# Peptides against a protein of PDB entry 2V3S, part 43

Target 1, 95 residues: chain A of PDB entry 2V3S
Amino acid sequence: PISLVLRLRNSKKELNDIRFEFTPGRDTAEGVSQELISAGLVDGRDLVIVAANLQKIVEEPQSNRSVTFKLASGVEGSDIPDDGKLIGFAQLSIS

## One batch from the design tools (peptide; made by RFdiffusion4, then SolubleMPNN)

Design b2_p17_1_s4 (from b2_p17_1, 6 letters changed)
Fold by OpenDDE base, seed 3:
Structure b2_p17_1_s4 (fold): chain B 95 residues (1-95), chain A 17 residues (1-17)
Amino acid sequence: as target 1 above (95 residues)
Amino acid sequence: GSYSVTVGDRTFTVVSV
C-alpha cells in the first residue's frame, strides 16, 4: 500500500497531519475521499478537489511526492487563502 | 498529540503538527 499524509487545518485553524494508506486496485480516490469526509476530517465541499489530487498522487507516487491544492471550503471563509501557510489549502504527500 | 478515526476498514491517524 501507499502511505499518505494529508496536511490540513482543523476547525481551530491548527495544522494536523492525517495519515492513511491507499491500496491501488482495491481503493479508489473518490472512495477514500468520501471516507475522509465521513470521518469528519475533510469538509464535504472538498470531495472533488481531494479526490482529484489523491488520484494524481497515487497514479504516479514516485513522481508526485507532494501536491498542494486549494479547498472549496476555504474560498468562502473569513481568512484569505494562503498556500504557504495552508490556509484554505491542503497538502497531500507520500509518507 | 495523536488520535485515530476508523471508517469501515480504514483507519486515519491524526497527528498535531
Scores: peptide ipSAE 0.854, ipTM 0.973, DockQ to the pose 0.958
Fold by OpenDDE base, seed 5:
Structure b2_p17_1_s4 (fold): chain B 95 residues (1-95), chain A 17 residues (1-17)
Amino acid sequence: as target 1 above (95 residues)
Amino acid sequence: GSYSVTVGDRTFTVVSV
């Protein structure tokens, strides 16, 4: 399996690393993204963008070591989105 | 700190950075 880390700020704006595994051929990016939402770890509005970037990283994990992407849920937040600080952004990385 | 969340047969481990 592929060991992944999703770095994302929680509701208190604290940065967390969410570690999980992905098995190609058994798991789907859409399915795992839905599980992240069901776990309360990802906002439901971010399903599409998380799934798209999860698919990107797992299709070529040797080349795509890290992907950073803008969250739909971050657009309406009080803080200005910032990819460097992961404000309104999340990052997926190979562990 | 850290904690785990399980959904179905998948476990997510959450670690404070």
Scores: peptide ipSAE 0.854, ipTM 0.973, DockQ to the pose 0.956
Fold by OpenDDE base, seed 4:
Structure b2_p17_1_s4 (fold): chain B 95 residues (1-95), chain A 17 residues (1-17)
Amino acid sequence: as target 1 above (95 residues)
Amino acid sequence: GSYSVTVGDRTFTVVSV
């Protein structure tokens, strides 16, 4: 399996690393993204963007070691989005 | 700190940065 880390801020705006495994051929990017939402770790509005970037990284993990992307949930947040501080952005990487 | 969340057969481990 592929060991992944999703780095993003929680509801208290604290930065956390979410570690999990992805098994190609058994797991799907859409399915795992839905599980992240069910776990309360990702906002439901971010399903599409998380799934798209998860798919990108697991397709070629040797080349795509890290991806940073804008969250839909961050647009309507109180803080101004900032990719450097991961405000309104998340980062997905290979462990 | 760290904690885990399980959904079905999948476990997510959350670690403070």
Scores: peptide ipSAE 0.854, ipTM 0.973, DockQ to the pose 0.946
Fold by OpenDDE base, seed 2:
Structure b2_p17_1_s4 (fold): chain B 95 residues (1-95), chain A 17 residues (1-17)
Amino acid sequence: as target 1 above (95 residues)
Amino acid sequence: GSYSVTVGDRTFTVVSV
């Protein structure tokens, strides 16, 4: 399996690393993204963008060691997005 | 700190940065 870390801010704006595994051929990017939402770890509005970037990193883990992407929930929020501070952005990386 | 969340058979481990 692929060991992944999703770094993003929680509802209190605290930065967290979410560690999990992904098994190609058994797991799907959309399925795991839905599980992240069910766990309360990702906003439901971010399903599409999280799934897209999870797919990107697991299809080429040797080339895509880290991807940073804009959250839909961040755009709709009151804070100004900032990729350097991961405000309105999340980062997915290989452990 | 850290904690774990399980959904079905999948476990997510959350670590404060």
Scores: peptide ipSAE 0.854, ipTM 0.973, DockQ to the pose 0.976

Design b2_p17_2_s1 (from b2_p17_2, 5 letters changed)
Fold by OpenDDE base, seed 3:
Structure b2_p17_2_s1 (fold): chain B 95 residues (1-95), chain A 17 residues (1-17)
Amino acid sequence: as target 1 above (95 residues)
Amino acid sequence: GSSTVTAGGKTFTVVSV
């Protein structure tokens, strides 16, 4: 399995690392993203972008060690998006 | 701190940074 970390801010704007495993052939990017949402760890509006980037990192884990992406849930927020501070952005990486 | 949540048979460990 592939060991992953999803780094993003929670509802209190606190930065957290979400650790989980991904097993190719058993797990799907769409399925795991849905489970992240069901767990209350990802906003439902971010299903598409999380699934797309999860697919990207698991299809080429040796080449794609880290991906940072803009969240749909952060676009209309009060804070200005900032990829360096992960405001309105999240980061997936291989642990 | 850290916490663990399971959804749809998938386990997620949340760690504060």
Scores: peptide ipSAE 0.820, ipTM 0.965, DockQ to the pose 0.927
Fold by OpenDDE base, seed 1:
Structure b2_p17_2_s1 (fold): chain B 95 residues (1-95), chain A 17 residues (1-17)
Amino acid sequence: as target 1 above (95 residues)
Amino acid sequence: GSSTVTAGGKTFTVVSV
């Protein structure tokens, strides 16, 4: 399995690392993304972008060690999106 | 701190950075 970390801010704007495994052929990017949402760890509006980037990193984990992407949920937030501070952005990386 | 959440059989470990 692929060990992944999803780094993003929670509702309190606290930065968290969400660690999980992805097993190709058993897990799907969309399925795991849906579970992240069900667990309350990802905003439902971010299903598409999380799934897309999860797919990207798991299809070539050796070349895609880290991907940072803009969250749909962050666009309408009070804070201006900032990829360096992961405000309105999340980061997926290989553990 | 850290906590564990399970959804649909998938386990997620949440660690404060």
Scores: peptide ipSAE 0.821, ipTM 0.965, DockQ to the pose 0.930
Fold by OpenDDE base, seed 2:
Structure b2_p17_2_s1 (fold): chain B 95 residues (1-95), chain A 17 residues (1-17)
Amino acid sequence: as target 1 above (95 residues)
Amino acid sequence: GSSTVTAGGKTFTVVSV
């Protein structure tokens, strides 16, 4: 399996690393993203972007060691999006 | 801190940075 870390801020704006494994052929990017949402770890509005980037990293884990992407849930927030501080952004990386 | 949550059979470990 592929060991992944999703780094993003929680509802208290605290930075967290969410560690999980992805098994090709068993897991799907869409399915795991849905489970992240079900677990309350990802905003439902971010399903599409999380799934897209999860797919990107698992299809080429050797070349895509880290991907940072803008969250849909961060667009209408009071805080100005900042990819360096992961405000309105999340980062997926290979462990 | 660290915690674990499971959804749909998938386990996620959450670690505060």
Scores: peptide ipSAE 0.821, ipTM 0.965, DockQ to the pose 0.941
Fold by OpenDDE base, seed 4:
Formats: sequence, C-alpha cells, structure tokens
Structure b2_p17_2_s1 (fold): chain B 95 residues (1-95), chain A 17 residues (1-17)
Amino acid sequence: as target 1 above (95 residues)
Amino acid sequence: GSSTVTAGGKTFTVVSV
C-alpha cells in the first residue's frame, strides 16, 4: 500500500498530519475522501478537491511526492488563504 | 498528541504537528 500524509488545519486552526494507507485496486480516491469527511477530518465541501489531488498522487507516487491545493472551505473563511502556512490549503504527501 | 479514527473500515491516525 501507499503510505500518505494529509496535512491540514483542524477547526481550531491547529495543524495536523493525518496518516493513512491507500491500496490501489481496493481503495478509490473518491471513497477514501468520503471516509475522511465521515470521520470529521475533512470538510464536506472539500470532497472534490481532495479526491482529485488524492487521485493525482496515487497515480504516480514516485513522481508526485507532494501536492498542495486550495480548499473550497477556506475561500470564504475569516482568514486569508495562504499556501505557505496551509491556511485555506491542504498538503498531501507520500510518507 | 496522536489519535486514531476509523470510518467505513478505513483507519486514520491523526498527529498534532
């Protein structure tokens, strides 16, 4: 399986690493993203963007070691989005 | 801190950075 880390801020704006495995042929980007939401770890509004980037990284994990992407949930938040601080952004990387 | 969450049979380990 592919060992992944999703780094993003929780509701208290604290930075967390979410570690999980992805098994090609058993898991799907859409399915895992839905479970992240069900677990309360990802905002439901971010399903599409998380799934898209998860798919990207698992397609070629040797080439796509890290991807940073803008969250839909962060666009209209009180904080100004900042990819360097992962405010309104999340980062997915190979562990 | 560290915690584990399971949803739909999928396990996620959450670690504070």
Scores: peptide ipSAE 0.820, ipTM 0.965, DockQ to the pose 0.929

Design b2_p17_2_s2 (from b2_p17_2, 6 letters changed)
Fold by OpenDDE base, seed 3:
Structure b2_p17_2_s2 (fold): chain B 95 residues (1-95), chain A 17 residues (1-17)
Amino acid sequence: as target 1 above (95 residues)
Amino acid sequence: GSSTVTSGGKTFTVVSV
């Protein structure tokens, strides 16, 4: 399995690392993303972008060690999006 | 802190940075 970390801010704007495993052939990027949402860890509006970037990493985990991407849920927030501070952005990386 | 959430058979460990 592939060990992954999704770093993003929670509803209190606190930065958290979400650790999980991805098993190719058993898990799908779409399925795991849906479970992240069901668990209350990812905003439902971010399904598409999280799934796309999860797919990108798991298809070539040795080449794509880390990806940072803009969240749909962060665009209309009170804070200005900032990829360095992960405001309105999330980071997915290989553990 | 650290906490664990399970959904649809997937386990997620949440760690405060």
Scores: peptide ipSAE 0.840, ipTM 0.969, DockQ to the pose 0.924
Fold by OpenDDE base, seed 5:
Structure b2_p17_2_s2 (fold): chain B 95 residues (1-95), chain A 17 residues (1-17)
Amino acid sequence: as target 1 above (95 residues)
Amino acid sequence: GSSTVTSGGKTFTVVSV
């Protein structure tokens, strides 16, 4: 399996690493993203962007070691999005 | 700190950075 880390801020704006495994052929990017949402770890509005980037990283984990992407849920926030600080952004990386 | 949550058979470990 592929060991992944999703780094993003929680509702208290605290940065967290969410560690999980992805098994090609068993897991799908869409399915795992849905479970992240069901677990309350990702905002439902971010399904599309999380799934897209999860797919990107798992299809070529050797080349795509890390991807940072803008969250739909972050656009409406009071803070200005900042990819360096992961404000309104999340990061997926190979563990 | 850290915590673990499972959804749909998928396990996620959350670690404070």
Scores: peptide ipSAE 0.840, ipTM 0.969, DockQ to the pose 0.940
Fold by OpenDDE base, seed 4:
Structure b2_p17_2_s2 (fold): chain B 95 residues (1-95), chain A 17 residues (1-17)
Amino acid sequence: as target 1 above (95 residues)
Amino acid sequence: GSSTVTSGGKTFTVVSV
């Protein structure tokens, strides 16, 4: 399996690393993203962007070691999005 | 801190940075 880390700020704006495995042929990017949402770890509005970037990293994990992407849930928030501080952004990387 | 949550049989470990 592929060991992944999703770095993301929680509802208290605290930065967390969410560690999980992805097994090609058993897991799907869409399915794992849905479970992240069901677990309360990802905002439901971010399903599409999380799934897209998860697919990108697992299809070529040796080439795509890290991806940073803008969250839909962060666009209308009170804080200005900032990819360096991961405000309104998340980062997915190979562990 | 660290915690573990499971959803749909998928396990996620959450670690404070």
Scores: peptide ipSAE 0.839, ipTM 0.969, DockQ to the pose 0.927
Fold by OpenDDE base, seed 2:
Structure b2_p17_2_s2 (fold): chain B 95 residues (1-95), chain A 17 residues (1-17)
Amino acid sequence: as target 1 above (95 residues)
Amino acid sequence: GSSTVTSGGKTFTVVSV
């Protein structure tokens, strides 16, 4: 399996690492993203972007060691999005 | 801190940075 870390801010704006495994052939990017949402770890509005980037990293884990992407949920927030501080952004990386 | 949550058979470990 592929060991992944999703780094993003929680509802208290605290930065957290979410560690999980992805098994090709058993897991799908869409399915795992849905479970992240069901677990309350990702905003439901971010399903599409999380799934897209999860797919990107698992299809080429050797070349895509880290991907940073803009969250849909961050656009309507009061804080100005900032990819460096992961405000309105999340980062997926190979553990 | 660290915590674990499971959903749909997937386990996620949450670690504060």
Scores: peptide ipSAE 0.839, ipTM 0.969, DockQ to the pose 0.941

Design b2_p17_2_s3 (from b2_p17_2, 7 letters changed)
Fold by OpenDDE base, seed 3:
Structure b2_p17_2_s3 (fold): chain B 95 residues (1-95), chain A 17 residues (1-17)
Amino acid sequence: as target 1 above (95 residues)
Amino acid sequence: GSSSVTSGGKTFTVVSV
């Protein structure tokens, strides 16, 4: 399995690492993203972008060690998006 | 701190940074 970390801010704007495994052939990017949402860890509006980037990192884990992406849930927020501070952005990486 | 949650058979461990 592939060991992954999803780094993003929670509802209190606190930065957290979400650790999980991905098993190719058993797990799907769409399925795992749906479970992240069901667990209350990802906003439902971010299903598409999380699934797309999860697919990207698991299809080429040796080449794509880290991906940072803009969250749909952060676009209309009060804070200005900032990829360096992960405000309105999240980061997936291979642990 | 850390906590864990399981959804649909998938376990997620949350760690504060």
Scores: peptide ipSAE 0.836, ipTM 0.968, DockQ to the pose 0.925
Fold by OpenDDE base, seed 5:
Structure b2_p17_2_s3 (fold): chain B 95 residues (1-95), chain A 17 residues (1-17)
Amino acid sequence: as target 1 above (95 residues)
Amino acid sequence: GSSSVTSGGKTFTVVSV
């Protein structure tokens, strides 16, 4: 399995690392993304972008060690999006 | 701190940075 970390801010704007495994052939990017949402760890509006980037990292984990992407849920937030601070952005990386 | 949550058979461990 591929060990992954999804780093993003929670509802209190606190930065968290969400650790999980991805097993190619058993898991799907969309399926795992849906479970992240069901677990309350990702905003439902971010399904598409999380799934897309999860797919990207798991298809070539040796080349795509880290991906940072803009969250749909962060666009209308009070804070200006900032990829360096992961405000309105999340980061997926290989553990 | 850390916590774990399972959804649909997938387990996620949350760690505060």
Scores: peptide ipSAE 0.836, ipTM 0.968, DockQ to the pose 0.938
Fold by OpenDDE base, seed 4:
Structure b2_p17_2_s3 (fold): chain B 95 residues (1-95), chain A 17 residues (1-17)
Amino acid sequence: as target 1 above (95 residues)
Amino acid sequence: GSSSVTSGGKTFTVVSV
């Protein structure tokens, strides 16, 4: 399986690493993203963007070691989005 | 800190950075 880390801020704006495995042929980007939401770890509004980037990284994990992407949930938040601080952004990387 | 959560049979480990 592919060992992944999703780094993003929780509701308290604290930075967390979410570690999980992805098994090609058993898991799907859409399915795992839905479980992240069901677990309360990802905002439901971010399903599409998380799934898209998860798919990207698992397609070629040797080439796509890290991807940073803008969250839909962060666009209209009180804080100004900042990819360097992962405010309104998340980062997915190979462990 | 570290915690674990399971959803739909998928396990996620959450670690504070």
Scores: peptide ipSAE 0.836, ipTM 0.968, DockQ to the pose 0.915
Fold by OpenDDE base, seed 2:
Formats: C-alpha cells, structure tokens, sequence
Structure b2_p17_2_s3 (fold): chain B 95 residues (1-95), chain A 17 residues (1-17)
C-alpha cells in the first residue's frame, strides 16, 4: 500500500496530518475521499478537489511526492487563502 | 496529540502538527 499524509487545518484552524494508506486495486480516490468526509476530516465541498489530487498522487507516487491544492471550502472563509501557511489549501504527500 | 478514526473500513490517524 501507499502511505499518505493529508496535511490541512481543522475547524479550529490547527494544522493536522492525516495519515492513511491507499491500496491500488482495492481503494479508489473517490472512495477514500468520501470516507475522509464521512469521518469529519474533510469538508464535503472539497470532495472533487481532494479526489482529483489523491488520484494524481497515487497514479504516479514516485514523481508526485507532494501536491498542494486549493480547497473549495476555503474560498468563502474570512481568512485569505495562503498556500504557504495552508490556509484554504491542503497538501497530500507520500510518507 | 494523536487520534484515529475509522470510516467505511478505512482508518485515518490524525496527528497535530
């Protein structure tokens, strides 16, 4: 399996690493993203972007060691999006 | 801190940075 870390801020704006495994052929990017949402770890509005980037990293884990992407849930927030501080952004990386 | 949550048979470990 592929060991992944999703780094993003929680509802208290605290930075967290969410560690999980992805098994090709058993897991799908869409399915795992849905479970992240069901677990309350990802905003439902971010399903599409999380799934897209999860797919990107698992299809080429050797070349895509880290991907940072803008969250849909961060667009209407009071805080100005900042990819360096992961405000309105999340980062997926290979462990 | 660290905690784990499982959804649909998938386990996620959450670690504060």
Amino acid sequence: as target 1 above (95 residues)
Amino acid sequence: GSSSVTSGGKTFTVVSV
Scores: peptide ipSAE 0.836, ipTM 0.968, DockQ to the pose 0.942

Design b2_p17_3_s1 (from b2_p17_3, 6 letters changed)
Fold by OpenDDE base, seed 2:
Structure b2_p17_3_s1 (fold): chain B 95 residues (1-95), chain A 17 residues (1-17)
Amino acid sequence: as target 1 above (95 residues)
Amino acid sequence: GSYTVRSGDRTFTVTSV
């Protein structure tokens, strides 16, 4: 399986690393993204963008070691999005 | 700190950065 880390801020604006495995051919990007939401780790509004970037990294894990992307849940937030501080952004990387 | 969250049979390990 592919060992992944999703780095993003929780509801308290604290930065966390979420580690999980992805098995190609058994798991789907959409399915795992829904599980992240069900676990309360990802905002439901971010299903599409998380799934898209998860698909991107698992398709070519050797070349896509890390991807940073804008969260839909961060757009309407009070804080100005900042990819460097991962405010309104998340980062998915190969462990 | 770190803790574990499960969704079905999938496990997520959460660690504060």
Scores: peptide ipSAE 0.841, ipTM 0.970, DockQ to the pose 0.941
Fold by OpenDDE base, seed 1:
Structure b2_p17_3_s1 (fold): chain B 95 residues (1-95), chain A 17 residues (1-17)
Amino acid sequence: as target 1 above (95 residues)
Amino acid sequence: GSYTVRSGDRTFTVTSV
């Protein structure tokens, strides 16, 4: 399996690393993304963008070691998005 | 700190940065 880390701020704006595994052929990007949402770790509005970037990193994990992407939930938030601080952004990386 | 969250049969480990 592929060991992944999703770096994302929680509802208290605290930065956390969320570690999980992805098994190609068994897991789907959309399925795992929904599990992240069901676990309360990702906002439901971010399903599409998380799934798209999860798919990107797992299809070529040797080449795509890290991807940073803008969250839909961040755009609607009160804070100004900032990719450097991961405000309104999240980062997926290979562990 | 670190803790685990489970959704279905999937486990997530959450660690404060």
Scores: peptide ipSAE 0.841, ipTM 0.970, DockQ to the pose 0.957
Fold by OpenDDE base, seed 5:
Structure b2_p17_3_s1 (fold): chain B 95 residues (1-95), chain A 17 residues (1-17)
Amino acid sequence: as target 1 above (95 residues)
Amino acid sequence: GSYTVRSGDRTFTVTSV
Protein backbone atom coordinates (compact mmCIF):
# COMPACT_ATOMS: atom_id res chain seq x y z
CA PRO B 1 0.00 0.00 0.00
CA ILE B 2 0.91 3.64 -0.45
CA SER B 3 1.35 5.60 2.78
CA LEU B 4 -0.03 9.11 2.46
CA VAL B 5 -0.21 12.26 4.54
CA LEU B 6 -2.87 14.90 4.04
CA ARG B 7 -1.85 18.14 5.71
CA LEU B 8 -4.57 20.71 6.24
CA ARG B 9 -5.98 23.04 8.84
CA ASN B 10 -8.88 22.06 11.06
CA SER B 11 -11.81 24.24 12.03
CA LYS B 12 -9.62 25.99 14.58
CA LYS B 13 -7.12 26.78 11.82
CA GLU B 14 -4.63 24.39 13.39
CA LEU B 15 -2.43 22.42 11.02
CA ASN B 16 -2.77 18.65 11.19
CA ASP B 17 -1.30 15.68 9.38
CA ILE B 18 -3.75 12.96 8.46
CA ARG B 19 -2.05 9.65 7.71
CA PHE B 20 -3.71 6.82 5.81
CA GLU B 21 -2.96 4.07 3.34
CA PHE B 22 -4.06 3.63 -0.24
CA THR B 23 -4.01 0.27 -1.98
CA PRO B 24 -4.12 0.48 -5.76
CA GLY B 25 -6.62 -1.92 -7.26
CA ARG B 26 -8.68 -2.01 -4.09
CA ASP B 27 -9.11 1.64 -3.18
CA THR B 28 -10.30 4.48 -5.37
CA ALA B 29 -9.49 8.15 -5.02
CA GLU B 30 -13.20 8.93 -4.91
CA GLY B 31 -13.88 6.33 -2.24
CA VAL B 32 -11.06 7.36 0.07
CA SER B 33 -12.01 11.01 -0.33
CA GLN B 34 -15.55 10.19 0.69
CA GLU B 35 -14.21 8.42 3.76
CA LEU B 36 -12.15 11.49 4.68
CA ILE B 37 -15.32 13.54 4.50
CA SER B 38 -17.37 11.01 6.44
CA ALA B 39 -14.68 11.04 9.13
CA GLY B 40 -15.13 14.79 9.45
CA LEU B 41 -11.58 15.44 8.36
CA VAL B 42 -12.34 17.06 5.01
CA ASP B 43 -15.11 19.46 4.08
CA GLY B 44 -17.71 17.93 1.80
CA ARG B 45 -17.28 20.76 -0.66
CA ASP B 46 -13.73 19.57 -1.26
CA LEU B 47 -14.62 16.10 -2.53
CA VAL B 48 -13.78 16.82 -6.13
CA ILE B 49 -10.46 18.55 -5.57
CA VAL B 50 -9.25 16.05 -2.97
CA ALA B 51 -10.19 13.11 -5.17
CA ALA B 52 -8.48 14.62 -8.19
CA ASN B 53 -5.24 15.23 -6.35
CA LEU B 54 -5.34 11.90 -4.57
CA GLN B 55 -5.67 10.25 -7.96
CA LYS B 56 -2.73 12.27 -9.23
CA ILE B 57 -0.41 11.26 -6.42
CA VAL B 58 -1.30 7.56 -6.37
CA GLU B 59 -0.93 7.09 -10.11
CA GLU B 60 2.73 8.12 -9.96
CA PRO B 61 3.79 8.07 -6.29
CA GLN B 62 7.49 7.92 -7.13
CA SER B 63 7.31 11.13 -9.14
CA ASN B 64 4.46 12.97 -7.44
CA ARG B 65 5.87 13.07 -3.94
CA SER B 66 3.76 16.06 -2.95
CA VAL B 67 0.82 17.98 -4.36
CA THR B 68 -0.65 21.20 -2.97
CA PHE B 69 -4.10 22.28 -4.04
CA LYS B 70 -6.70 24.94 -3.38
CA LEU B 71 -9.73 23.97 -1.33
CA ALA B 72 -13.20 24.95 -2.43
CA SER B 73 -14.10 25.40 1.23
CA GLY B 74 -11.34 27.96 1.64
CA VAL B 75 -12.59 30.36 -1.00
CA GLU B 76 -15.39 31.70 1.17
CA GLY B 77 -13.21 32.05 4.22
CA SER B 78 -12.17 35.33 5.73
CA ASP B 79 -8.48 34.53 5.46
CA ILE B 80 -6.64 35.15 2.23
CA PRO B 81 -5.69 31.84 0.62
CA ASP B 82 -1.99 31.08 0.91
CA ASP B 83 -0.41 27.90 -0.38
CA GLY B 84 2.75 28.44 1.63
CA LYS B 85 0.86 28.62 4.90
CA LEU B 86 -1.78 26.14 3.75
CA ILE B 87 -4.56 28.63 4.28
CA GLY B 88 -7.35 27.60 1.97
CA PHE B 89 -4.98 24.95 0.63
CA ALA B 90 -4.15 21.37 1.51
CA GLN B 91 -1.09 19.28 0.82
CA LEU B 92 -1.02 15.59 -0.01
CA SER B 93 2.31 13.80 0.15
CA ILE B 94 3.90 10.38 0.20
CA SER B 95 4.90 9.40 3.72
CA GLY A 1 -1.03 15.08 20.07
CA SER A 2 -2.53 12.37 17.91
CA TYR A 3 -5.71 10.36 17.62
CA THR A 4 -7.35 7.92 15.26
CA VAL A 5 -10.58 8.21 13.30
CA ARG A 6 -12.32 5.38 11.53
CA SER A 7 -14.75 5.81 8.66
CA GLY A 8 -16.04 3.01 6.54
CA ASP A 9 -13.25 0.54 5.95
CA ARG A 10 -10.51 3.05 6.67
CA THR A 11 -8.54 4.31 9.65
CA PHE A 12 -6.97 7.74 9.76
CA THR A 13 -4.31 8.92 12.18
CA VAL A 14 -4.44 12.63 12.95
CA THR A 15 -1.38 14.38 14.33
CA SER A 16 -0.93 18.01 15.31
CA VAL A 17 1.85 19.66 13.36
Scores: peptide ipSAE 0.841, ipTM 0.970, DockQ to the pose 0.921
Fold by OpenDDE base, seed 4:
Structure b2_p17_3_s1 (fold): chain B 95 residues (1-95), chain A 17 residues (1-17)
Amino acid sequence: as target 1 above (95 residues)
Amino acid sequence: GSYTVRSGDRTFTVTSV
C-alpha cells in the first residue's frame, strides 16, 4: 500500500497531518475521499478537488511526491487563501 | 497530540503539526 499524508487545517485553523494508506486496485480516489469526509476530516464541498489530487499522487507516487491544491471550502472563508500557509489549501504527500 | 478516526473500514491517524 501507499502511505499518504494529508496536511490540512481543522475547524480551529490548526494544522494537522492525516495519515492513511491507499491500496491500488482495491481503493479508489473518490472512495477514500468520501471516507475522509465521512470521518469529518474533509469538508464535503472538497470531494472533487481532493479526489482529483489523490488520484494524481497515487497514479505516479514516485514522480508526484507532493501536491498542493486549493479547497472549495476555503474560497468564501474569512481568511485569505494562501498556499504557503495552507490557508484555504491542502497538501497531499507520500509518507 | 495524535489520535485515530475510523470511517467504515478505513482508519486515519491525525497528528497536530
Scores: peptide ipSAE 0.841, ipTM 0.970, DockQ to the pose 0.954

Design b2_p17_3_s2 (from b2_p17_3, 6 letters changed)
Fold by OpenDDE base, seed 1:
Structure b2_p17_3_s2 (fold): chain B 95 residues (1-95), chain A 17 residues (1-17)
Amino acid sequence: as target 1 above (95 residues)
Amino acid sequence: GSYTVRSGDRTFTVVSV
């Protein structure tokens, strides 16, 4: 399996690393993304963008060691998005 | 700190940065 880390701020704006595994052929990007949402770790509005970037990193994990992407939930928030601080952004990386 | 969250049969380990 592929060991992944999703770096994302929680509802208290605290930065956390969410570690999980992805098994190609068994897992799907959309399925795992929905599990992240069901676990309360990702906002439901971010399903599409998380799934797209999860798919990107797992299809070529040797080449795509890290991807940073803008969250839909972040655009609607009160804070100004900032990719450096991961405000309104999340980062997926290979562990 | 760290803690685990489970959704179905999937486990997520959350680690404070």
Scores: peptide ipSAE 0.840, ipTM 0.970, DockQ to the pose 0.972
Fold by OpenDDE base, seed 5:
Structure b2_p17_3_s2 (fold): chain B 95 residues (1-95), chain A 17 residues (1-17)
Amino acid sequence: as target 1 above (95 residues)
Amino acid sequence: GSYTVRSGDRTFTVVSV
């Protein structure tokens, strides 16, 4: 399995690393993303973008060691999006 | 700190950065 880390800020704007595994051929990017949402770890509005980037990283994990992407849920926030600070952005990386 | 969350067939480990 592929060991992944999803780094993003929680509702208190605190940065957290969410660790999980992905098994190609058994798991799907869409399915795992739905589980992240069901777990309350990802905003439901971010299903599409999380799934897309999860697919990207698992298809070439040796090359795509890290991907940073803008969250749909962050657009409406009061804070200005900032990929460096992961404000309105999340980062998915290979552990 | 850290804690675990289960959803569906998956377990997530959440770690404070």
Scores: peptide ipSAE 0.841, ipTM 0.970, DockQ to the pose 0.949
Fold by OpenDDE base, seed 4:
Structure b2_p17_3_s2 (fold): chain B 95 residues (1-95), chain A 17 residues (1-17)
Amino acid sequence: as target 1 above (95 residues)
Amino acid sequence: GSYTVRSGDRTFTVVSV
């Protein structure tokens, strides 16, 4: 399995690393993204962007060691989006 | 700190940065 880390700010704006495994051929990017949402770790509005970037990193984990992407849930928030501070952005990386 | 969250058969480990 592929060991992944999703770095994302929680509702208190605290940065957390969410660690999980992805098994190609058994797991799907869409399915795991839905589980992240069901677990309360990802906003439901971010299903599409999380799934797209999860697919990107797991299809070529040796080449795509890290991806940073804009969250739909962060666009209308009070904080100005900033990819460097991961405000309105999340980061997926290979552990 | 760290804690685990389950959703179905999936387990996530959350670690404060």
Scores: peptide ipSAE 0.841, ipTM 0.970, DockQ to the pose 0.955
Fold by OpenDDE base, seed 2:
Order: sequence, then C-alpha cells, then structure tokens
Structure b2_p17_3_s2 (fold): chain B 95 residues (1-95), chain A 17 residues (1-17)
Amino acid sequence: as target 1 above (95 residues)
Amino acid sequence: GSYTVRSGDRTFTVVSV
C-alpha cells in the first residue's frame, strides 16, 4: 500500500498530519475521501478537491511526492488563504 | 500528541504538528 500524509488545520486552526494507507485497485480516491469526512477529519465541502488531489498523487506516487491544494471550506472563512501556512489549503504527500 | 480515528475498517492516525 501507499503511505500517505494529509496535512491540514483542524477546527481549532491547529496543524495536524493525518496518516493513512491507500491500496491501488482496492481503494478509490472518492471512497477514501468520504471516509476522511465520515471520520470528521475533512470538511464535507472539500470532498471534490480532496478526491481529485488524492487521485493525482496515487496515480503517480513516484513523481507526485507532494501536492498542495485550496480547500473549498477555506474560501469563505474569516482568515485569508495562505498556502505557505496551510490556511485554507491542505497538503497531501507520500510518507 | 497523536490519536487514532476509524471509519469502518479504515484507520487514520492524527499527529499534532
């Protein structure tokens, strides 16, 4: 399996690394993204963008070691989005 | 700190950065 880390801020604005495995051919990007939401770790509004970037990294894990993307849940937030501080952004990387 | 969250049979390990 592929060992992944999803780095993003929780509801308290604290930065966390979420570690999990992805098995190609058994798991789907959409399915795992829904599980992240069901676990309360990802906002439901971010299903599409998380799934898209998860698909991107698992398709070519050797070349896509890390991807940073804008969250839909962060657009209407009070804080100005900042990819460097991962405010309104998340980062998915190969462990 | 760290803790574990499960969704079905999938496990997520959450680590504070």
Scores: peptide ipSAE 0.840, ipTM 0.970, DockQ to the pose 0.957

